# Peptides against a protein of PDB entry 5ONS, part 27

Target 1, 181 residues: chain A of PDB entry 5ONS
Amino acid sequence: MFKKFDEKENVSNCIQLKTSVIKGIKNQLIEQFPGIEPWLNQIMPKKDPVKIVRCHEHIEILTVNGELLFFRQREGPFYPTLRLLHKYPFILPHQQVDKGAIKFVLSGANIMCPGLTSPGAKLYPAAVDTIVAIMAEGKQHALCVGVMKMSAEDIEKVNKGIGIENIHYLNDGLWHMKTYK

## One batch from the design tools (peptide; aimed at target 1 Q42 P89)

Design b2_p18_8_s2 (made by RFdiffusion4, then SolubleMPNN; from b2_p18_8, 9 letters changed)
Fold by OpenDDE base, seed 4:
Structure b2_p18_8_s2 (fold): chain B 181 residues (1-181), chain A 18 residues (1-18)
Amino acid sequence: as target 1 above (181 residues)
Amino acid sequence: SQEEELKKLKEEVEKKLE
């Protein structure tokens, strides 16, 4: 989603959200990520305005105090940014790729099934379309936010093709955006 | 500042992922 993303070229505008809209978004976030509920007031303090950065290709980034928290495309599901995920790693279920897959993930490539079934990988139960944090063998912080294109069960059984779609990865255009006020 | 904290976090993450 952000492989060719550049803040200067792809950001259209930024709007401050009304209270009612913020409440709706918070409810959506809790629905998507139940574990975030106790932390949501810390992540999105009531006293702080919430903004949406509108980008090309119908991408929207949710921000508070310039911090990029979540993003979505075409009003689909919200994804946490890697920066937020690094602060709250429990927001997403995890999947782990082996060492060899790291360089490909960091180039924006989708995660192939063998990279999730190898000895250095760890594949946890997850349904298709689940948003997941991609971990790497021997590393503590997620390098990618992805979406399961197959269930974990099917990845193990079929073990070929795209297992997880790469949505946002370390050092992509969103990562380099850092903050926006 | 928030920017400084993010910078520190970025550096930490990058080191861990090397």
Scores: peptide ipSAE 0.441, ipTM 0.899, DockQ to the pose 0.039
OpenDDE base, seeds 1, 2, 3, 5: peptide ipSAE 0.092, 0.040, 0.245, 0.240; ipTM 0.742, 0.564, 0.790, 0.775

Design b2_p18_8_s3 (made by RFdiffusion4, then SolubleMPNN; from b2_p18_8, 10 letters changed)
Fold by OpenDDE base, seed 2:
Structure b2_p18_8_s3 (fold): chain B 181 residues (1-181), chain A 18 residues (1-18)
Amino acid sequence: as target 1 above (181 residues)
Amino acid sequence: SQEEELAELKKKVEEEEK
C-alpha cells in the first residue's frame, strides 16, 4: 500500500474530526481490536483532537497530536501503523517468518506459504482476512502489517501461493512519514 | 535494543533497493 508512497506527493489534505465521528471510529477500533479497549484513552485522549490525513488512492491515516495511529483504504478496516504496533504489540495476532524471509518482506513482497511453514517460522491459528503482525525469528518488533489471504490451516496444508498480503512494512512510505501535524 | 534492531532491518532494505 505504501511502497511508493511519499508524503509530499500523496497527501491531499487533513481534516479534524467531529466528536461524533471520533466516537464511531473508537467503537470500530474496539470491534476490530478488542484488546485495545483498555488502552484507547491513552492512545486517543479525549482532550486531544483526532485528525484524518487523506491521501491518494483513498488512503486515510488517523492521527492524534501528529502521531500516526491507524490507516485504512476505501473506508475498509483499520490497520495499526507499525509505530503504534511497536508500542502496543498485542493489538494484532502474530505470525512469524524465518530470517531468510525478512529481506523480501522489507521489499514489500507478499509472504508466501513456505515462508510461514519453514523452520524458524511460527504459524498461529488465524482465519482468512485477519489482520496480523509479521514477526521474524530473533526479532522483537513487527516487520510488517499484513492480511491473511489463506487461513493458517490452509497455509499449512496447501503450502504454496500467497499466505499473507503485505500491507505496511518497515521503512515503507508510511514509516518514513513519522508524524503529521 | 530496539534502535539496533531497526537499524539492522533498515540496512537490509537498502541492500535490496540497490
Scores: peptide ipSAE 0.062, ipTM 0.722, DockQ to the pose 0.031
OpenDDE base, seeds 1, 3, 4, 5: peptide ipSAE 0.055, 0.038, 0.050, 0.060; ipTM 0.719, 0.674, 0.715, 0.723

Design b2_p18_8_s4 (made by RFdiffusion4, then SolubleMPNN; from b2_p18_8, 8 letters changed)
Fold by OpenDDE base, seed 2:
Structure b2_p18_8_s4 (fold): chain B 181 residues (1-181), chain A 18 residues (1-18)
Amino acid sequence: as target 1 above (181 residues)
Amino acid sequence: SMEEELAKLEEEVKKSLE
């Protein structure tokens, strides 16, 4: 989603959200990520305005105090930014790729099934379309936010094709955006 | 540390793109 993203070229505008809209978004976030509820007031304090940065390709980034928190495309599901995920790693269920897959993940490549079934990988139960944090063997912090394109069960059984779609990865255009006020 | 790990990963990306 952000492989060729550049803030200067791909940001259209920024709007401050109304209170009612913010409440709706918070409810949606809790629905998508139930574990975030106790932390939501910390992540999105009531006193702080919430903004949406509108980007090309129908991408929207939710921000508070310039911090990039979540993003979505075409009003689909919200994804946490890696920066937020690093602070709250429990927001997403995890999957782990082996060491050899790191360079491919960091190039924006989708994650193939063998990279999730190899000895250095760890595959956890997850349904299709689940948003997941991609961890790597020997690394503590998530490299990527992805979406399961196959269930964990099917990844293990079939072990061919794209297991997880790479949505947002370390050092992509969103990562380099850092903040927006 | 987090910063060190991320820096290493970022460096790996840069090298892979050269």
Scores: peptide ipSAE 0.079, ipTM 0.706, DockQ to the pose 0.032
OpenDDE base, seeds 1, 3, 4, 5: peptide ipSAE 0.035, 0.027, 0.054, 0.041; ipTM 0.674, 0.519, 0.668, 0.652

## One batch from the design tools (peptide; aimed at target 1 P89)

Design b2_p19_1 (made by RFdiffusion4)
Pose (drawn by RFdiffusion4):
Structure b2_p19_1 (pose): chain A 181 residues (1-181), chain P 19 residues (1-19)
Amino acid sequence: as target 1 above (181 residues)
Amino acid sequence: SEIEEALEKLLEEQEEAKE
């Protein structure tokens, strides 16, 4: 989603949200990520203004104190930014790719099933369309936010095709936009 | 920390689901 994204060519503007809208978004975040509920007062303090950074192709980025928290396209599901995920790794279920796939996902490639079924990889049960944190064999921190395109069971069996769609990866355009200011 | 406990609990649940 952000492979060729930068602030100049992709950010149209930034709107500050009213209280009515903030509550609605928080509710959606709760529905989508149940375990995030106890942490929202910390992530989105009552005191701080909440802004949406509007981007081309109907991408929205939710910001608090200039920190990028979540993003979505159209009115689709929210995804945590990798920076938020690094602070709260439990927000998403995990999938671990083998170390050989790291170079490909850092270049924006989708995750193929061999990257999940090979030794050094760890594949956990997941239904299709689940938003997952991609972990790397031998790495402590997540490197990609993905969406299951095949269920985990299908990935084990079919073992060919895109297993996980690469949505956001370390040092993509979104990662480079450290803060909005 | 509370964050580390929450992560540990999530990883246990994933291991159990895998089994």

Design b2_p19_1_s1 (made by RFdiffusion4, then SolubleMPNN; from b2_p19_1, 8 letters changed)
Fold by OpenDDE base, seed 5:
Structure b2_p19_1_s1 (fold): chain B 181 residues (1-181), chain A 19 residues (1-19)
Amino acid sequence: as target 1 above (181 residues)
Amino acid sequence: SEVEKALEERLAEQEAAAA
């Protein structure tokens, strides 16, 4: 989603949200990520305005105090940014790839099944369309936010093809955006 | 920390589901 994303070229505008809209978004976030509820007040303090940075290709980034928190495309599900996920690594369920897969993930490549079933990888039960944090063997911080394209069960059985789609990865265009005020 | 505790709980849930 952000492989060739550039703040200067791909951001259209930024709008400040009304209180009612903010409440609706918070409810959506809690529905998607129930575990975030106790933390949402410190992530999105009531005293701070919430903004949406509108980008090309119908991408929207939710921001508070310039911090990029969540993003979505075409009003689909919200994804946490890697920067937020690094602060709150429990937001998403984890999947772990082996050391050899790291360089490919960091190039924006989708995660192939063998990288999730090989020694050093850890594959946990997850249904198709589950948003997951991609971890790497021996690394503390998530490399990528992805979406299960196959169930964990099918990844193990078929063990070929795209297991997880790479949505947002370390050092992509969104990562380099850092802040937006 | 509280964040670490929350992460441990998440990981424990995943491990339990995988068993």
Scores: peptide ipSAE 0.650, ipTM 0.945, DockQ to the pose 0.977
OpenDDE base, seeds 1, 2, 3, 4: peptide ipSAE 0.638, 0.648, 0.633, 0.644; ipTM 0.943, 0.945, 0.943, 0.944

Design b2_p19_1_s2 (made by RFdiffusion4, then SolubleMPNN; from b2_p19_1, 9 letters changed)
Fold by OpenDDE base, seed 4:
Structure b2_p19_1_s2 (fold): chain B 181 residues (1-181), chain A 19 residues (1-19)
Amino acid sequence: as target 1 above (181 residues)
Amino acid sequence: SKIDEELEKRLAEEEAAAA
């Protein structure tokens, strides 16, 4: 989603959200990520305005105090930014790729099934379309936010093709954006 | 930290589900 993203070229505008809209978004976030509920007041303090940075291709980035928290495309599900995920690593269920897959993930490539089933990888139960944090063997912080394109069961059984779609990865265009006030 | 504790809880749950 952000492989060729540039803040100067791809950001259209920024809007401040009304209280009612913020409440709706918070409810959506809790529905998607139940474990975030006790932390949401810390992540999105009531005193601070919530803004959406609107980008090309119908991408929206949710921000508080300039910090990029979540993003979505075409009013689909919200994804946490890697920067938020690094602060709150429990927001997403994890999947772990082997050491050999790291360089491909960091180039924006989708995660192939063998990278999730090989020695050094760890595959946890997850349904198709689940948003996951892509961890790596020997690394503490998530490399990528992805979406399961196959269930964990099918990844193990078929072990061929795209297992997880790469949505946002370290050092992509969103990562380099850092803040937006 | 509290964040570390929350992470450890999630990881433990995921490991249990994978067993």
Scores: peptide ipSAE 0.460, ipTM 0.901, DockQ to the pose 0.972
OpenDDE base, seeds 1, 2, 3, 5: peptide ipSAE 0.355, 0.348, 0.377, 0.405; ipTM 0.871, 0.869, 0.878, 0.886

Design b2_p19_1_s3 (made by RFdiffusion4, then SolubleMPNN; from b2_p19_1, 6 letters changed)
Fold by OpenDDE base, seed 2:
Structure b2_p19_1_s3 (fold): chain B 181 residues (1-181), chain A 19 residues (1-19)
Amino acid sequence: as target 1 above (181 residues)
Amino acid sequence: SEIEKALQEQLEKQEEAAE
């Protein structure tokens, strides 16, 4: 989603959200990520304005105090940014790739099944379309936010093709935005 | 920390489901 993304070229505008809209978004976030509920007031304090950075290709980035928190495309599901995920690593269920897959993930490549079933990888039960944090063998911080394209069960059985779609990865265009005020 | 505890709880649940 952000492989060729550039803040200067791909950001259209930024709008401040009304209180009612913010409440709706918070409810959506809790529905998607139930574990975030106790932390949401810390992440999005009531006293702080919430903004949406509107980008090309129907991408929207939710920000508070300049911090990029979540993003979505075409008003689909919200994804946490890697920067937020690094602060709150429990927001997403984890999957772990082997060392050999790291360089490909960091180039924006989708995660192939063998990278999830090989020694050094850890594959946990997850349904299709689950948003997951891609961890790496020997690394503490998530490399990527992805979406399961196959269930964990099917990844193990078929062990061929795209297991997880790469949505947002370390050092992509979104990562390099850092903040937006 | 509370964050570390939350993460550990999640990972434990994932490990249990994988067994």
Scores: peptide ipSAE 0.585, ipTM 0.930, DockQ to the pose 0.983
OpenDDE base, seeds 1, 3, 4, 5: peptide ipSAE 0.569, 0.569, 0.574, 0.585; ipTM 0.925, 0.926, 0.927, 0.928

Design b2_p19_1_s4 (made by RFdiffusion4, then SolubleMPNN; from b2_p19_1, 6 letters changed)
Fold by OpenDDE base, seed 4:
Order: sequence, then C-alpha cells, then structure tokens
Structure b2_p19_1_s4 (fold): chain B 181 residues (1-181), chain A 19 residues (1-19)
Amino acid sequence: as target 1 above (181 residues)
Amino acid sequence: SPIEEALAKLLAEQEAAAA
C-alpha cells in the first residue's frame, strides 16, 4: 500500500473530525482490536482533536497531535501504523517469519507460505482476512502489518503461494512520513 | 510494565491456541 508512497506527492488534504465521527471510529477500533480498549484514552486523549489525512488511492490516515495512529483504504478496516504497533505490540495477533524472509518483507513483498512454515518461523491459528503483526526470528519489533490471505491451517496444508499480504512495512513511505500536523 | 504484561498475555494465548 505504501511502497511508492510519498507525503509530498500522495497526500491530498487533512480534515478535523467532528465529535460524533470520532466516537464512531473509537467504537470501530475497539470492535476490531478489543485489547486496545484500556489504552484508547492515552492513545486518543479526549481533549485532543482527531484528524484524517486523505491520500491518493482512497487512503486515509488517522492522526492525533500529529502522530500517525491508524490507516484504512476505501473505508475498509483500520490498520495500526507500525509506529503505534511498536508502542503497543499487543494490538495485533502475531505471526513470525524465518530469517530468510526478512529481506523480502522489508522490500514490500508478500509473505509466501514457506516463510511461515520453515524452521525459525512460528505460525499461529488465524482466519483469512485477519490483520496480523509480522514478527521475525531474532527481532523484537514488528517488520510489517499484514493480512492473512490464507488461514493458518491452509498455509500449513498447501504451503505454496501468498500466505499473508504485505500492507505496511518498516521503512516504507508511511514509516518515513513520521508525523503530520 | 503494563505494556509488557499485555503483550505477555497475548503471546500466552497464541501459544495455547497453537498447542
């Protein structure tokens, strides 16, 4: 989603959200990520305005005090930014790729099944379309936010093709955006 | 820390589900 993303070229505008819209978004975030509920007040303090940065390709980035928190495309599900995920690593369920897959993930490549089933990888139960944090053998922080394109069960059985779609990865265009006020 | 505890809880749940 952000492989060729550039703030100067791909951001269109920024809008400040009304209170009612913010409440709706908070409810959606809790529904998507139940574990975030106790933390939402410090992530999105009531006193602080919430803004959406509108980008090309129907991408929207949710921000508070310039911090990039979540993003979505075409009003689909919200994804946490890697920067937020690094602060709150429990927001997403984890999947772990082997050492060999790291360089490909960091180039924006989708995660192939063998990288999730090989020695050094750890594959946990997850349904298709689950948003996951892609961890790596020997690394502490998530490399990528992805979406399961196959269930964990099918990844193990088929063990061929795209297991997880790479949505947002370390050092992509969104990562380098850092802040927006 | 509370964050570390929350992460530990998630990881424990995932390990239990995988067993």
Scores: peptide ipSAE 0.695, ipTM 0.957, DockQ to the pose 0.985
OpenDDE base, seeds 1, 2, 3, 5: peptide ipSAE 0.693, 0.695, 0.692, 0.693; ipTM 0.956, 0.956, 0.956, 0.956

Design b2_p19_2 (made by RFdiffusion4)
Pose (drawn by RFdiffusion4):
Structure b2_p19_2 (pose): chain A 181 residues (1-181), chain P 19 residues (1-19)
Amino acid sequence: as target 1 above (181 residues)
Amino acid sequence: TELNKENAEAGLKQTLERE
């Protein structure tokens, strides 16, 4: 989603949200990520203004104190930014690719099933369309936010095709936009 | 809803195991 994204060519503007809208978004975040509920007062303090950074192709980035928290396209599901996920790794279920796939996902490639079924990889049960944190064999931190395109059981069996869609990866355009200011 | 709760539990468990 952000492979060729930068602030100049992709950010149209930034709107500050009213209280009515903030509560609605928080509710959606709760529905989508149940375990995030105890942490929202910390991530989105009552005191701080909440802004949406509007981007081309109807991408929205939710910001608090200039920190990028979540993003979505159209009115689709929210995804945590990798920076938020590094602070709260439990927000998402995990999938671990083998170390050989690291170079390909850092270049924006989708995750193929061999990257999840090979030794060094760890594949956990997941239904299709689940938003997952991609972990790397031998790495402590997540490197990609993905969406299951095939269920985990299908990935084990079919073992060919895109297993996980690469949505956001380390040092993509979104990662380079450290803060909005 | 049930699936999201299961995912939340899996996220927490997997994070703790990794730590």

Design b2_p19_2_s1 (made by RFdiffusion4, then SolubleMPNN; from b2_p19_2, 11 letters changed)
Fold by OpenDDE base, seed 3:
Structure b2_p19_2_s1 (fold): chain B 181 residues (1-181), chain A 19 residues (1-19)
Amino acid sequence: as target 1 above (181 residues)
Amino acid sequence: SAQAKLNAQQGIQQTKELE
């Protein structure tokens, strides 16, 4: 989603949200990520304005105090940014790729099934379309946010083709934005 | 929180190590 993304060229505008809209978004975030509820007041304090950065290709980034928190495309599901996910690593279920897959993931490549079934990988139960944090063998923090294109069960059985779609990865255009006021 | 700030710093450091 952000392989060729540049803040200078791909951001259109920024709007400040009304209180009622913020409440609706918070409820949606809790529905998508139940584990975030106890932390949501810390992530999005009531006293702080919430903004949406509107980008090309119907991408919207939710921000508070300049921090990039979540993003979505075409009003689909929200994804956490890697910067937020590093702070709160429990927001998403995890999958782990082997050491050899790291370079490919960081180039924006989708994650193939063999990279999730190898000895250095760890595959946990997850349904198709689940948003997941991609961990790497020997690393503590997520390097990618992805979407299961197959269930974990099918990845193990078929072990061929795209297992997880790469949505957001370290050093992509979104990562390099850092903050936006 | 203090832990969240530490996690953020560690995440940045890990990213630099992967460059």
Scores: peptide ipSAE 0.687, ipTM 0.962, DockQ to the pose 0.046
OpenDDE base, seeds 1, 2, 4, 5: peptide ipSAE 0.672, 0.672, 0.684, 0.666; ipTM 0.958, 0.958, 0.961, 0.957

Design b2_p19_2_s2 (made by RFdiffusion4, then SolubleMPNN; from b2_p19_2, 12 letters changed)
Fold by OpenDDE base, seed 5:
Structure b2_p19_2_s2 (fold): chain B 181 residues (1-181), chain A 19 residues (1-19)
Amino acid sequence: as target 1 above (181 residues)
Amino acid sequence: SEQARRNAALGRAQTAELA
């Protein structure tokens, strides 16, 4: 989603949200990520304006005090940014790729099944379309936010093709955006 | 949404394991 993304070229505008809209978004976030509820006032303090950065390709980025928190496309589900996920790693269920898959993930490649079934990887039960954090063998922080394209069961059985779609990865265009005020 | 429900269920399970 952000492989060729550039803040200067791909941001259209930024709007400040009304209180009622913010409340609705918070409810949506709690629905998607129930574990975030105790932390939501810390992540989105009531005193701080909430903004939406509107980008090309119908991408919207939710920001508070310049921090990029979540994004979505075409009013679909919210994805946490890696920067937020690094602070709150429990927001998403995890999958772990082996050490050899790291360089491919960081190039924006989709995660292939062998990278999830090989020694050093950890594959947890997950259904198709689940948003997941991609962890890596020997690394503390998530490398990528992805979407399951196959169930964990099918990944193990088939063990070929794209297991997880790479949506947002470390050092992509969204990562480099860093902040927006 | 279905996706949200899946994320919630799996997230809670894995969070408990990681905690």
Scores: peptide ipSAE 0.087, ipTM 0.651, DockQ to the pose 0.404
OpenDDE base, seeds 1, 2, 3, 4: peptide ipSAE 0.027, 0.031, 0.043, 0.026; ipTM 0.644, 0.610, 0.692, 0.622

Design b2_p19_2_s3 (made by RFdiffusion4, then SolubleMPNN; from b2_p19_2, 9 letters changed)
Fold by OpenDDE base, seed 3:
Structure b2_p19_2_s3 (fold): chain B 181 residues (1-181), chain A 19 residues (1-19)
Amino acid sequence: as target 1 above (181 residues)
Amino acid sequence: MEQAKENAELGRRQTEELL
């Protein structure tokens, strides 16, 4: 989603949200990520304005105090940014790739099944279409946010093709954006 | 608040190790 993204070229505008819209978004976030509810008041304090940065290709980035928190495309599901996920690692279920897959993930490549079933990888139960945090072998913080294209069960059985779609990864255009006020 | 800041700093350091 952000492989060729540049803030100067791909941001269209920024709007401040009304209180009613913010309430709706908070409810959506709790529905998608139930574990975030106790933390939502410190992530999105009631006193602080919430903004949406509108980008090309129907991408929207939710921000508070300049921090990039969540993004979505075409009013689909919300994804946490890696910067938010590093603060709150528990908001997504995890999958771990082996050392050999790391360089490919950091180039924006989708994650193939062997990178999830090989020694050094860890595959946890997850249904198709689940948004997941991709962990690197030997690291504590995620290197990528992805979407399961197969269930964990099917990844293990078939062990061929794309297991997880790469959505957002370290050092992509969104990572380099850092803040927006 | 403090835990989240610590996690953010560790995340930045681990990013530098991977790149």
Scores: peptide ipSAE 0.478, ipTM 0.929, DockQ to the pose 0.048
OpenDDE base, seeds 1, 2, 4, 5: peptide ipSAE 0.351, 0.033, 0.360, 0.135; ipTM 0.897, 0.679, 0.897, 0.758

Design b2_p19_2_s4 (made by RFdiffusion4, then SolubleMPNN; from b2_p19_2, 9 letters changed)
Fold by OpenDDE base, seed 4:
Structure b2_p19_2_s4 (fold): chain B 181 residues (1-181), chain A 19 residues (1-19)
Amino acid sequence: as target 1 above (181 residues)
Amino acid sequence: SALAKENAKQGIEQTKELE
């Protein structure tokens, strides 16, 4: 989603959200990520304005105090940014790729099944379309946010093709935005 | 949160390691 993304070229505008809209978004976030509820008040304090950075390709980034928190495309599901996910690693279920897959993931490549079934990888039960944090063998923080394109069961069984779609990865265009005020 | 801030710092450090 952000392989060729550049803040200067791909950001259109930024809007401050109304209270009612913020409430709706918070409810949606809790629905998508139940574990975030106890933390949502510190992530999105009531006193702080919530903004949406509107980008090309119908991408929207939710921000508070300049921090990029979540993003979505075409009003689909929200994804946490890697910066937020680093702060709160438990927001998403995890999958772990082996060492050999790391450089490919960081180039924006989708995660192939063998990278999830080989020694050094850890594959946890997950259904198709589940948003997951991609962990690297030997590392403690996510390097990628992805979406399961096959169930964990099918990944193990078929062990061929795209297991997880790469949505957001370290050092992509979104990562390099850092903050937006 | 102190833990969240620490995690953020670690995440940045890890990113540098992967470069």
Scores: peptide ipSAE 0.670, ipTM 0.958, DockQ to the pose 0.048
OpenDDE base, seeds 1, 2, 3, 5: peptide ipSAE 0.655, 0.655, 0.667, 0.650; ipTM 0.956, 0.956, 0.958, 0.955

Design b2_p19_3 (made by RFdiffusion4)
Pose (drawn by RFdiffusion4):
Structure b2_p19_3 (pose): chain A 181 residues (1-181), chain P 19 residues (1-19)
Amino acid sequence: as target 1 above (181 residues)
Amino acid sequence: SLEEEIEEALKKALEEQEE
C-alpha cells in the first residue's frame, strides 16, 4: 500500500476530527482489535486532538500528537502502523516467515506460501482476511503488516501462491513518514 | 510498570494463539 508513497506526492491534507467522529473510530478499533480496548486511553488520550491525514487513493492515516497510529483505504478495515505495533505487539496475531523471505518482504513483495511452510518459519491458524503481524525467524520485531489471502490451513496444503498480502513493511513510504507535522 | 504490562499482554496473546 505504501511502496511508492511519500508525503509530497501522496498527502493531500490533514483534518482534525470532532468528538462525534473520534468516538466512532475508537468503537471500530475496539470491534476490530478487541484486546486494544484497555490501551486506547494511552494510545489516544482524551487530551490530544485526533487527526486524519488524507492521502491519494482514499487512504487515511490516524494521528495523535503527530504519531501515526492506524491507516485504512476507503472505509475498509483499520491496520496498525508498524510503529504502533512495535509499541504494542499484541494488537495482532502473528505469522513468522523464514529468514530467507526477509529481503523480499522488505522490498515490498507479497508473502508466498514457501516463506511460511519452510523450516525456520512458523505458521499459526488463521482464517482468510485476518490482519496479521509478520514476524521473522530470528528477529524480535515485526517487519510487515499483512492480510491472509489463503487460510493458514490452505497455505499448508496448497503451498503455492500468495499466502499473505504485504500491506505495510519496514522502510516503506509510510514507515519513512516518521511524524506528521 | 507499563513495560511489564505490555510484556504480560503479549505473552497472554501468544499463548492464546498457540491454543

Design b2_p19_3_s1 (made by RFdiffusion4, then SolubleMPNN; from b2_p19_3, 9 letters changed)
Fold by OpenDDE base, seed 3:
Structure b2_p19_3_s1 (fold): chain B 181 residues (1-181), chain A 19 residues (1-19)
Amino acid sequence: as target 1 above (181 residues)
Amino acid sequence: SLEDEIAAATAQALAAQEA
């Protein structure tokens, strides 16, 4: 989603959201990520305005005090930014790729099944379309945010093809934005 | 501390994921 993304070229505008819209978004976030509910007040304090950075390709980035928190495309599901996920690693369920897959993930490549079933990888139960944090053998922080294209069960059984789609990864265009006020 | 709380929440979430 952000492989060729550049803030100067791909951001269209920024709008401040009304309170009613913010309430709806918070409810949606809790629905998508139930574990975030106790933390949402400190992530999105009531006193702080919430903004949406509108980008090309129908991408929207939710920000508070300049921090990039979540993003979505075409009003689909929200994804946490890696920066938020690094602060709150529990927001997403985890999957771990082996050491050899790291360089490919960081190039924006989708995660192939063998990289999730090999020694050094850890594959946890997850349904198709689940948004997941991609961890790596020997690394502390998530490398990317992805979406299960196969269930964990099918990844193990089939062990061929794309297991997880790479949506947002370290050093992509979104990562390099860092903040936006 | 916040760091401890986050660590605990993360550990709990991971444990639940494995269950």
Scores: peptide ipSAE 0.465, ipTM 0.917, DockQ to the pose 0.925
OpenDDE base, seeds 1, 2, 4, 5: peptide ipSAE 0.047, 0.088, 0.262, 0.162; ipTM 0.660, 0.699, 0.804, 0.777

Design b2_p19_3_s2 (made by RFdiffusion4, then SolubleMPNN; from b2_p19_3 with L2M E19K)
Fold by OpenDDE base, seed 1:
Structure b2_p19_3_s2 (fold): chain B 181 residues (1-181), chain A 19 residues (1-19)
Amino acid sequence: as target 1 above (181 residues)
Amino acid sequence: SMEEEIEEALKKALEEQEK
């Protein structure tokens, strides 16, 4: 999603959200990520304005005090940014790729099944379309936010093709934004 | 720090891409 993304070239505008809209978004976030509820007031304090950074390709980034928290495309599901995920790693279920897959993940490549089934990888139960944090063997922090394109069960059985779609990865265009005020 | 750890991980991964 952000492989060729550039803040200066791909951001269209920034809009401060109304209270009612913010409440709706918070409810959606809790629905998507139930474990975030106790932390949401810390992540999005009521006293702080919430903004949407509108980007090309129908991408929207939710920000508070310049921090990039979540993003979505075409009003689909929200994804946490890696920066938020690093602070709150429990927001997403995890999948772990082996060491050999790291370089490919960081190039923006989708995660192939063998990288999830090989020694050093850890594959946890997850349904298709589940948003997941891509961890790596021997690494502490998530490398990528992805979406399951196959169920964990099918990844194990078929063990060929794209298991997880790479949505947002370390050092991509979104990562380089850092903040937006 | 968290940031340092992330930077280190990124650096190592990038080096692997170049090899």
Scores: peptide ipSAE 0.544, ipTM 0.910, DockQ to the pose 0.038
OpenDDE base, seeds 2, 3, 4, 5: peptide ipSAE 0.535, 0.529, 0.525, 0.516; ipTM 0.908, 0.908, 0.900, 0.897

